# Peptides against a protein of PDB entry 3NZW, part 166

Target 1, 212 residues: chain A of PDB entry 3NZW
Amino acid sequence: TTTLAFRFQGGIIVAVDSRATAGNWVASQTVKKVIEINPFLLGTMAGGAADCQFWETWLGSQCRLHELREKERISVAAASKILSNLVYQYKGAGLSMGTMICGYTRKEGPTIYYVDSDGTRLKGDIFCVGSGQTFAYGVLDSNYKWDLSVEDALYLGKRSILAAAHRDAYSGGSVNLYHVTEDGWIYHGNHDVGELFWKVKEEEGSFNNVIG
Target 2, 222 residues: chain B of PDB entry 3NZW
Amino acid sequence: QFNPYGDNGGTILGIAGEDFAVLAGDTRNITDYSINSRYEPKVFDCGDNIVMSANGFAADGDALVKRFKNSVKWYHFDHNDKKLSINSAARNIQHLLYGKRFFPYYVHTIIAGLDEDGKGAVYSFDPVGSYEREQCRAGGAAASLIMPFLDNQVNFKNQYEPGTNGKVKKPLKYLSVEEVIKLVRDSFTSATERHIQVGDGLEILIVTKDGVRKEFYELKRD

## One batch from the design tools (peptide; made by RFdiffusion4, then SolubleMPNN)

Design b2_p22_1_s4 (from b2_p22_1, 11 letters changed)
Fold by OpenDDE base, seed 2:
Structure b2_p22_1_s4 (fold): chain B 212 residues (1-212), chain C 222 residues (1-222), chain A 22 residues (1-22)
Amino acid sequence: as target 1 above (212 residues)
Amino acid sequence: as target 2 above (222 residues)
Amino acid sequence: MLEFDLLAFLEEMRAAEAADAA
């Protein structure tokens, strides 16, 4: 798995691969590793698929209840804290989660929280999470700027996942790409890694270790 | 050391069509190398145009299916006989599975039906309730043999447009009911030839807007 | 240990459906 999220002048980019593995087997190439919690909040999934999917979906329900009760959208801080508190209650029970809660509220601005099953909760500008995270960081960190255009930021997110998919056997399938703004998240499509690879190779002259 | 889990073998297969879905399973039930039954159905009509199979440890599978069927009844009671949608059914099954997160049902669960737009839908679950909607999924003993074939025939993976040097994929298209049934039959026939835990009979449940139709075919018995 | 609560689930579904319809 490779998931990433980063803040920039235009909001948040979220990009994830879609491969699921069971040991040495590719179980799926089409896993949805982004949970659309609500129109303004995204959760990413790394680690145990069931743990992430179940609890982030549960989180969605909690967020909705909050909005109904408080008559305002839940903050990213509060949403991530709900999840963090939950996983903390199960600390030591064997949950496996590496999650990013991403959103944009008027009060907070573009906000990313990393939450994992060890009880860690971190606010930050850039996170790559998963077995391919180091490969993604390699591309992302080298090209990241706060002042990226939306187009360049989207490409950078996509390109970073591609780098991970190329080197990490546990990452691949496709890239699901999101842009989070104050008006909510925008889905920027599913990009097949194979097709994307050839396109990028031809356009950039990259991936010279592969001929064809 | 006590092992509460068994493996009763078998294989299941779901394929979503444009306006239909199929869920198929063989009828062989085994323990190790002993055949317990040559006709033990594992694909069930659960009502509301939803078919379900949970393949692996049969006792767990049966329990899960029964719980889901009961859940359907309670849903009707609570929601004035409203039809349970396939997506809601998937969510329900997730809760059933994850409710036993630390002592899981040892099964691979697949459900099939129609979504709210009348399109074929297949959902696949791991033992602890992670799920996704897919065009096709094989589960069980011969899944590793069948799934690559399905990827090729349903999802057209590894099929490319001529003259593109393998860089442009063949466009996806829906298969007809007849094509899907043939594909299922061929898949199980092949699986039976190569895997001892698959055989005896094949039941195919076909879901359309008109309801659930069941077909049965003989498989090799050795 | 996590356990499935059918009634809680049904309530959640009802609430979600109502919210989606609003």
Scores: peptide ipSAE 0.014, ipTM 0.754, DockQ to the pose 0.024
Fold by OpenDDE base, seed 4:
Structure b2_p22_1_s4 (fold): chain B 212 residues (1-212), chain C 222 residues (1-222), chain A 22 residues (1-22)
Amino acid sequence: as target 1 above (212 residues)
Amino acid sequence: as target 2 above (222 residues)
Amino acid sequence: MLEFDLLAFLEEMRAAEAADAA
């Protein structure tokens, strides 16, 4: 798995691969590793598919309850804290979760929290999470700027996942791409890694380790 | 060490068409190298035009299917006999599976039916309840043999239009019921030849807007 | 993203039980 999220002047970019594995077996190439918690909040999934899918869906329900009670959208901080508190209760039980909670509230602005099953909760500007995270960081960190255009930021997110998919056997399938703004998240499509690879190689003259 | 889980073998296969879905399973039940039964159905009509199979440890599979059937009944009681949608069924099954997260059902679960738009739907589950809607999925003993074949024949993976030098993929299209049934039969026939835990009989449940139809075919009895 | 590996889980449980018994 490779997931990433980063803040920039235009909001948040979220990009994830879609490969699920069971050991050396590719179980699926089409897994949705972004959970749309609500129109303004995204959760990413790394680690155990069931753990992430179950609890992030549960989180969605908790966020909805908050909005009904408080008549206000839940903050990213509060949403991530709910999840963090939940996983903390299961500490040592064997949950496997590496998640990013991404959203945009008027009060907080664009916000990313990393939450994992070890009880870690971190606020930050850039996170790559999963077995391919180091490969993604290699591309992302080298090209990241706060002042990226939306187009360039989307491309950078996509390109970083592609790099990870190329080098990490546990990452691949396709890139699912999101842009989070104050008005909510926008889905920017599913990009097959195979097609994307050849396109990028041709356009950039990159990936010279592959002759084709 | 005591292993609470058995493995009863078998294979299941789901394929979604445009306005139908198919869920198929062999009827062999085996423990180790001993055939327990040559006809033990493992694909079930659960009502509301939903078919279900949970393949792996048969005791766990049967328990899960029974729990789901009960869930359907309760849903009807609570919602004035409203039909349970396939997506709601998937969510319910997730909860059933994840409720045993720390002592899982040893099964690969597949359900098939029609979505709210009347389109064929197949959902697959891991033992603890992660699920995905897919066009096709094989589960069980011969899944590793069948899935690559399905990728090629259902999703047209690695197929290209002639004369394009591999640059243009074969366009996706839905298969007919007849084509799907043939594909299922070919898949199980091939699997039976290469895997000892697959054979004896093939039961296919076809879900359409008119209900669930069952077909049975003989497989090799080796 | 990993699918649940029941065998790996059982091995972990056994290891944990062995640790508690020791």
Scores: peptide ipSAE 0.036, ipTM 0.808, DockQ to the pose 0.070; fails the geometry check
Fold by OpenDDE base, seed 3:
Structure b2_p22_1_s4 (fold): chain B 212 residues (1-212), chain C 222 residues (1-222), chain A 22 residues (1-22)
Amino acid sequence: as target 1 above (212 residues)
Amino acid sequence: as target 2 above (222 residues)
Amino acid sequence: MLEFDLLAFLEEMRAAEAADAA
């Protein structure tokens, strides 16, 4: 798995691969590793598929309850704290979760929290999470700027996942791409890694380690 | 060492069509090299136009299916006989599976039906309740043999249009019910030849807007 | 993203139990 999220002047970019594995077996190439918690809040999934899917869906329910009780959308900070508190209660039980909670509220602006099953909760501007995270960081860190255009930011997210998919055997399938703004998240499509690879190679003249 | 799980073999296969879905399973039940039954159905009509199979350890599978059927009854009771949608069924099954997260059901679960738009739907589950809607999924003993075949024949993976030098992929299209049934039969026939835990009979449940239809075909009895 | 591997899970549980018993 490779997931990433980063803040920039235009909001948040979220990009994830879609491969699921069971050992050496590719179980699926089409897994949705982004949970759409609400129109303004996304959760990413790395680690155990069931743990992430179950608890992030549960988180969505908690967020909705908050909205009903408080008549206000939950903050990204509060949503991530709910999840963090929950996984902390299961510390030592064997949950496997590496998640990013990404959203936009008027009070917070664009916000990203990293939450994992070890009890870590971090606010930050850039996170890559999963077995391919180091490959993604290599591309992302080298090209990241706060002042990226939306187009460039989307491409950078997609390109970083592609790099990870190329090098990490546990990542692949396709890139699912999101842009989070004040008006909510926008889905920017599913990009097959195979097709994307050849396109990028041709356009950039990159991936010269592959002869084709 | 005490192993709380058995393996009763078998294979299941789900394929979603445009306005139908199929869920098929062989009828062989086996322990190790001993055939327990040559006709033990694995695919069940659970009501509300939902068919379900949980393949692996048969005791766990049966328990899970029974729990789901009960859930359907409770849903009707609580919601004035409202039909359970396939997506809601998937969520319910997730909760059933994840409720035993630390002592999982040893099963690969697949359900099939129609979505709210009348389109064929197949959902597959891991033992602890992660699920995905897919066009096709094989589960069980011969899943590793069948799944690549399905990738090729349903999703047209590695198929290209003639004369394009491999540059243009074969376009995706829905298969007819006849094509799907043929594909299922071919899949199980092939699996039976290569895997001892698959054979005897093939039961196919076809879900359409008109309800659930069952078809049965003989497999090799080796 | 990893799907649940029951066999691996059981092995881990056994290992954990052995470690706790040790």
Scores: peptide ipSAE 0.028, ipTM 0.793, DockQ to the pose 0.076; fails the geometry check
Fold by OpenDDE base, seed 1:
Structure b2_p22_1_s4 (fold): chain B 212 residues (1-212), chain C 222 residues (1-222), chain A 22 residues (1-22)
Amino acid sequence: as target 1 above (212 residues)
Amino acid sequence: as target 2 above (222 residues)
Amino acid sequence: MLEFDLLAFLEEMRAAEAADAA
């Protein structure tokens, strides 16, 4: 798995691969590793599929309850804290989660929290999470700047996942791409890694280690 | 050392068509190298045009299916006999599975039916309730043998248009019911030849707007 | 990665239970 999220002047980019594995077996190439918690909040999935899918969906329900009770959108800080508190209660029980909670509120602006099953909760500007994270960081860190255009930021997210998919055996399938704004998240499509690879190779002249 | 889980072998296969879905399973039940039964159905009509199979440890599978059937009954009771949608069924099954997160049902679960638009739907679950809607999924003993074949025949993976130098993939097309049934039969026939835990009989449940139809085919009994 | 290995999970749980019983 490779998931990433980063803040920039235009909001947040979230990009993830879609490969799931069971041991050495590729169980699926089409897994949705982004949970659309609500129209303004995204959660990413790394680690145990069921743990992430179940609890991030549960988080969505908690966020909805908050909205109904408080008559306002929940903050990203509060949403991530709810999840963090939950997983902490199960610390040592065997949950496997590496998630990013991404959203944009008027109060907080574009906000990303990393939450894992070890009880870690971190606020940050850039996170790559999963077995392919180091490969994604290699591309992302080299090209990241706050002033990226939305187009360039989307491409960078997509390109970083592609790099990870190329080198990490546990990552692949396709890239699911999101842009998070104050008005909510926007889905920017599913991009097949194979097709994307050849396109990028042709356009950038990259991946010269692969003969076409 | 006490092992609460068994493995009864077998294989299941779900394929979603355009306006239908199929869920198939062999009827062999085995423990180690001993055949317990040559005809033990593992694919079930659960009502509301939803078919379900939970392959692996048969006791867990039966328990899970029973719980789901009960959930369907309660759903009707609570919602004035409203039809349970396939997506809602999937969520319900997730809760059933994850409710035993720390003592899981030792099964690979597949359900099939029609979505709210009348399109074929297949959902696959891991033992603890992660699920995905897919066009096709094999589970059980011969899943590793069948899935590559399904990828090729259903999803047309590694098939390219002639004359495109391998750059243009064959366009995706829905298969007919007859084509899917043939594909399922061929898959299980092949699996039976290579895997001792698959055989005896093949039961296929076909879900259409008109309801659930069952077909049975003999497999090798060796 | 996104994976679930039931056998590994069960083994881990058994090991944990054994450790708690000891």
Scores: peptide ipSAE 0.016, ipTM 0.729, DockQ to the pose 0.068

Design b2_p22_2_s1 (from b2_p22_2, 12 letters changed)
Fold by OpenDDE base, seed 1:
Structure b2_p22_2_s1 (fold): chain B 212 residues (1-212), chain C 222 residues (1-222), chain A 22 residues (1-22)
Amino acid sequence: as target 1 above (212 residues)
Amino acid sequence: as target 2 above (222 residues)
Amino acid sequence: MAELLDKMINPPKWFSGYRTGK
């Protein structure tokens, strides 16, 4: 798995691959590793698919309950804290989760929290999470600027996942791409890695280690 | 080390069509190298036009299916005989599976039916409740043999339009029920040849708006 | 199969068990 999220002047970019594995077996190439919690809040999945899917869906329910009770959308801080508290209760039980909670509220602005099954909860501007995270960081860190245009930011997210998919055997399938703004998240499509790779190679003149 | 699980072999697969879905399974039940039964159905009509199979350790599979059937029953009681939708069924099964997250049902679960728009739907589950809606899925002993075949024949992976020098992929399209049945039969006959835990009989449940139809075919019995 | 089962019951931090999104 490779997931990433970063803040920039235009909001948040979230990009993820779609491969699931069981050992050496490719279980799926079409896993949805972004859970749409509400129109303003996204959760990402790395680690155990069931753990992430189950608890982030549960988180969605908790966020909805908050909205109903408080008549206001839950903050990204509070949403991530709910998940963190839940995961911490299961510490040592064997949950495997590496998740990012990404959202935009008027109070907080664009916000990203990293939450994992070790009990870590971190607020930050840039996170890559998964077995391919180091490959993604290599591309992302080298090209990241706060002042990126939306177009450039979207491309950078997509390109970083592509790099990880190329080098990490546990990442691949497709890139799912999101842009989060004050008005909510916008889905920017599913990009098959097989097609995307050759397109990028041709346009950039990159990936020269591959002959084709 | 204590092992509470067995492996009863077998294979299942689901394929969703445009206005139908199929869930098929062989009828062989085996322990190690010994055939326990040549006809032990493992694909079930659970009501509300939902068919289900949980393949792997048969004891766990049977338990899970019974629990789901019971869930359907209580859903009707609690909601004035409302039909359980396939997506709601999938969510319910996730909770059944994840409820035993730390002592899982040792099964690969597939359900098939029609979604609320009348389109074919197949959902597959891992042992602890992760699930996805897919056009096709194979599970069980010969899943590794069949799934690549389904990728090629249902999702048209690695197929291109002739004369395009591999630049244009074969377009996705729904298969007819006849085409799907043929694919299912070919899949299981092939799997039977190469896997000892698959064989004897093939039972196919076809879900349409008119209900569930069952078909049976003989497989190799060696 | 047994290996996968063990990982599912007691998975490591980033286990490669059944349907793991590493």
Scores: peptide ipSAE 0.169, ipTM 0.801, DockQ to the pose 0.153; fails the geometry check
Fold by OpenDDE base, seed 5:
Structure b2_p22_2_s1 (fold): chain B 212 residues (1-212), chain C 222 residues (1-222), chain A 22 residues (1-22)
Amino acid sequence: as target 1 above (212 residues)
Amino acid sequence: as target 2 above (222 residues)
Amino acid sequence: MAELLDKMINPPKWFSGYRTGK
């Protein structure tokens, strides 16, 4: 898996691959590793697919309950804390989760929290999570600027996942891309890695170690 | 050391069509190298036009299917006989599986039916309840033999339009029920030839708007 | 990452059904 999220002047970019594995077996190339919690809040999945899918869906329910009770959307801080508290209760039980909770509230603005099954909860501007995270960081860190245009930011997110998909055997399939703004998240499509690779290679003149 | 799990072999396969879905399984039940039964059905009609199979350790599979069937009954009791949708069924099964997260059902679960728009639907689960909707899925002993075949023949992977120098992929299209049945039969006959845990019989459940139909075919009995 | 469960319950080697993205 390779997931990433970063804040920039235009909000948040979230990009993820779609490969699931069971050992050396490619279980799926079409896994949805972004859970749409509500129109303003996203969760990402890395680690155990069931753990992330189950508990982030559960988180969605908790967030909805908050909205019903408080008549206000839950904050990203509170949502991430709910998840963090949950995984902390299961600490040592063997959950495997590396998640990012990304969203926008009027109070917080665009916000990203990293939450993992070790009990770590971190607020930050840039996270890459998964077996391919270092490959993604290599591209993302090299090109990241706060002042990126939305177009450039979207491309950078997509391009970073592509790099990881290329080098990490456990990442691949496609890139799912999201842009989170004050008005909520916007899905920017599913980009097949096989097609995307050649497109990027041609347009950038990159990946010169690969002959077509 | 304590090992609560067994392997009863077998293979299952689901394919979604445009207005139908199929879920198929062989009828062989085996332990190690011994055939326990040549006819032990593992694909079940669970009501509400939902068919289900949980393949791997048969005791766990049977338990899971029974629990789901009971869940369907209770859903009717609690919701004035409302039909359980396939997506809701998938969510329910996730909870059944994840409820035993720390002592899992050792099964690969597949359900098939029609979605609320009348389109064929197949959902597959890992042992602890991760799930996704797919056009096709093989599970069980010969899944590794069949799944690549399905990639090629259902999703047309690595197929391109002639004369395009490999630049234009073969377009996706729905398969007819006859085409799907052919693929299922070819899959299982091939798997039977190469895997000792697959054989004896093939039972196919076909889900349409008119209900569930069953077909049976003989496989090699070696 | 998700392999801890397998170690804890000592599952048979034939079963590698847990889906992960690592």
Scores: peptide ipSAE 0.211, ipTM 0.808, DockQ to the pose 0.082; fails the geometry check
Fold by OpenDDE base, seed 4:
Structure b2_p22_2_s1 (fold): chain B 212 residues (1-212), chain C 222 residues (1-222), chain A 22 residues (1-22)
Amino acid sequence: as target 1 above (212 residues)
Amino acid sequence: as target 2 above (222 residues)
Amino acid sequence: MAELLDKMINPPKWFSGYRTGK
């Protein structure tokens, strides 16, 4: 798995691969590793698919309850804290989760929290999470700027996942791409890695370690 | 040392069509190298046009299917005999599976039916309840043999339009029920040749708007 | 992450599941 999220002047970019594995077996190439908690919040999935899918869906229910009770959308901080508190209760039980909770509220602005099953909760501007995270960081860190245009930011997210998909055997399938703004998340498509790779190679003149 | 789990073999396969879905399974039940039964159905009509199979450890599979059938029953009681949708069924099954997160059902679960738009739907589950809607899925002993075949024949992976130098993929299209049945039969006959835990009989449940139809075919009895 | 899940569940080798990397 490779997931990433980063803040920039235009909000948040979230990009993830779609491969699921069971050991050496490619279980699926089409897994949705972004869980759309609600129109304003995204959760990313790394680790155990069931753990992330189950609890982030549960989180969505908790966020909805908050909205009903408080008559306003839940903050990203609070949403991530709910999840963090939950996984902390299960600490030592064997949950496997590496998640990012991403959203944009008027109070907080664009916000990303990293939450994992070890009990870590971190607010930050840039996170890559998964077995391919270091590959993604290599591209992302090298090209990241706060002042990226939305177009460039989307491309950078996509390109970083592509790099990870290329080098990490546990990442691949396709890139699912999201842009998060104050008005909510916008889905920017599913990009098959096979097609994307050759396109990028041709356009950039990159990936020269692979002969076309 | 006591092992609470067994392996009863078998293979299951789901394929979604445009306005139908198919869930198929062999009827062999095995322990180690001994055939327990040559006809033990593992694909079930659960009502509300939902068919289900949980393949792996048969005791767990049977338990899960029974629990789901019971869930359907209670859903009707609580909601004035409202039909359970396939997506709601999938969510329910997730909870059944994840409820045993720390002592899982050792099964690969597939359900098939029609979505609320009347389109064929197949959902697959891992042992602890992650689920995904897919056009096709193989599960069980010979899943590794069949799934690549399905990738090629259902989703047309690695197929290109002739004369395009591999630049234009074969377009996706729905398969007819007849085509799907052929693929299912070919899948299981092939799997039977290469896997000892697959054989004896093939039971296919076809879900349409008119209900569930069942077909049976003989497989190699080796 | 996937390894941790596998250790806790300890599934039989004949069984496959869904795993994501970390």
Scores: peptide ipSAE 0.158, ipTM 0.811, DockQ to the pose 0.091
Fold by OpenDDE base, seed 3:
Structure b2_p22_2_s1 (fold): chain B 212 residues (1-212), chain C 222 residues (1-222), chain A 22 residues (1-22)
Amino acid sequence: as target 1 above (212 residues)
Amino acid sequence: as target 2 above (222 residues)
Amino acid sequence: MAELLDKMINPPKWFSGYRTGK
């Protein structure tokens, strides 16, 4: 798995691969590793698919309850804290989760929290999470700047996942791409890695170690 | 040493069509190298036009299916006989599976039916409740033999239009029920040849707007 | 979770479940 999220002047970019594995077996190439918690909040999945899918869906329910009770959307900080508290209660039980909670509230602005099953909760501007995270960081860190255009930021997210998909055997399938703004998240499509790779190679003149 | 699980073999296969879905399974039940039964159905009509199979350890599979059937019953009681949608069924099954997260049901679960738009739907589950809607899925002993075949024949992976020098992919299209049945039969006949835990009989449940139809075919009995 | 199942009985590959990189 490779997931990433980063803040920039235009909000948040979230990009993830779609491969699930069972050992050496490719279980699926089409896994949705972004959980759309609500129209304004996204969760990403790395680690155990069931753990992430179940608890992030549960988180969505908690967020909805908050909205109903408080008559306002939950903050990204509070949402991530709910999840963090939950997984911390299960610490040592064997949950496997590496998640990012991404959203935009007027109070907080664009916000990303990293939450994992070890009980770590971090606020930050850039996170790559998964077995391919180091490959993604290599591309992302080299090209990131706050002042990226939305178009460039989207491409950078997509390109970083592609790099990871290329080098990490546990990542691949497709890139799912999201842009988060104050108005909510916008889905920017599913990009098959096979097609995307050749397109990028041709357009950039990159990946020259691969003969086309 | 303590081992609460067994392996009863078998294989299951789901394929979604445009306005139908198919869930098929062999009828062999085995323990180790001994055939317990040559006809033990493992694909079930659970009501509300939902068919289900949980393949692996049969005791766990049976328990899970029974719990789901019971869940359907209670859903009707609580919601004035409202039909359980396939997506809601999937969510329900997730909770059943994840409820035993720390002592999982040792099964691969597939359900099939029609979505709320009348389109074929197949959902597959891992042992602890992660699930995905897919066009096709093989589960069980011969899943590794069948799944690549389904990738090629249902999703047309690695197929290109002739005369395009491999530049134009074969377009995706829905298969007819007849085509799907042929693929299912070919899949299981092939799997039976190469896997000892698959064989004896093939039961296919076809879900359409008109209900659930069953077909049965003989497989090798070796 | 594949790791949990492995601890129990070392299940077949197909039974390892869906997992993503961590």
Scores: peptide ipSAE 0.157, ipTM 0.814, DockQ to the pose 0.100

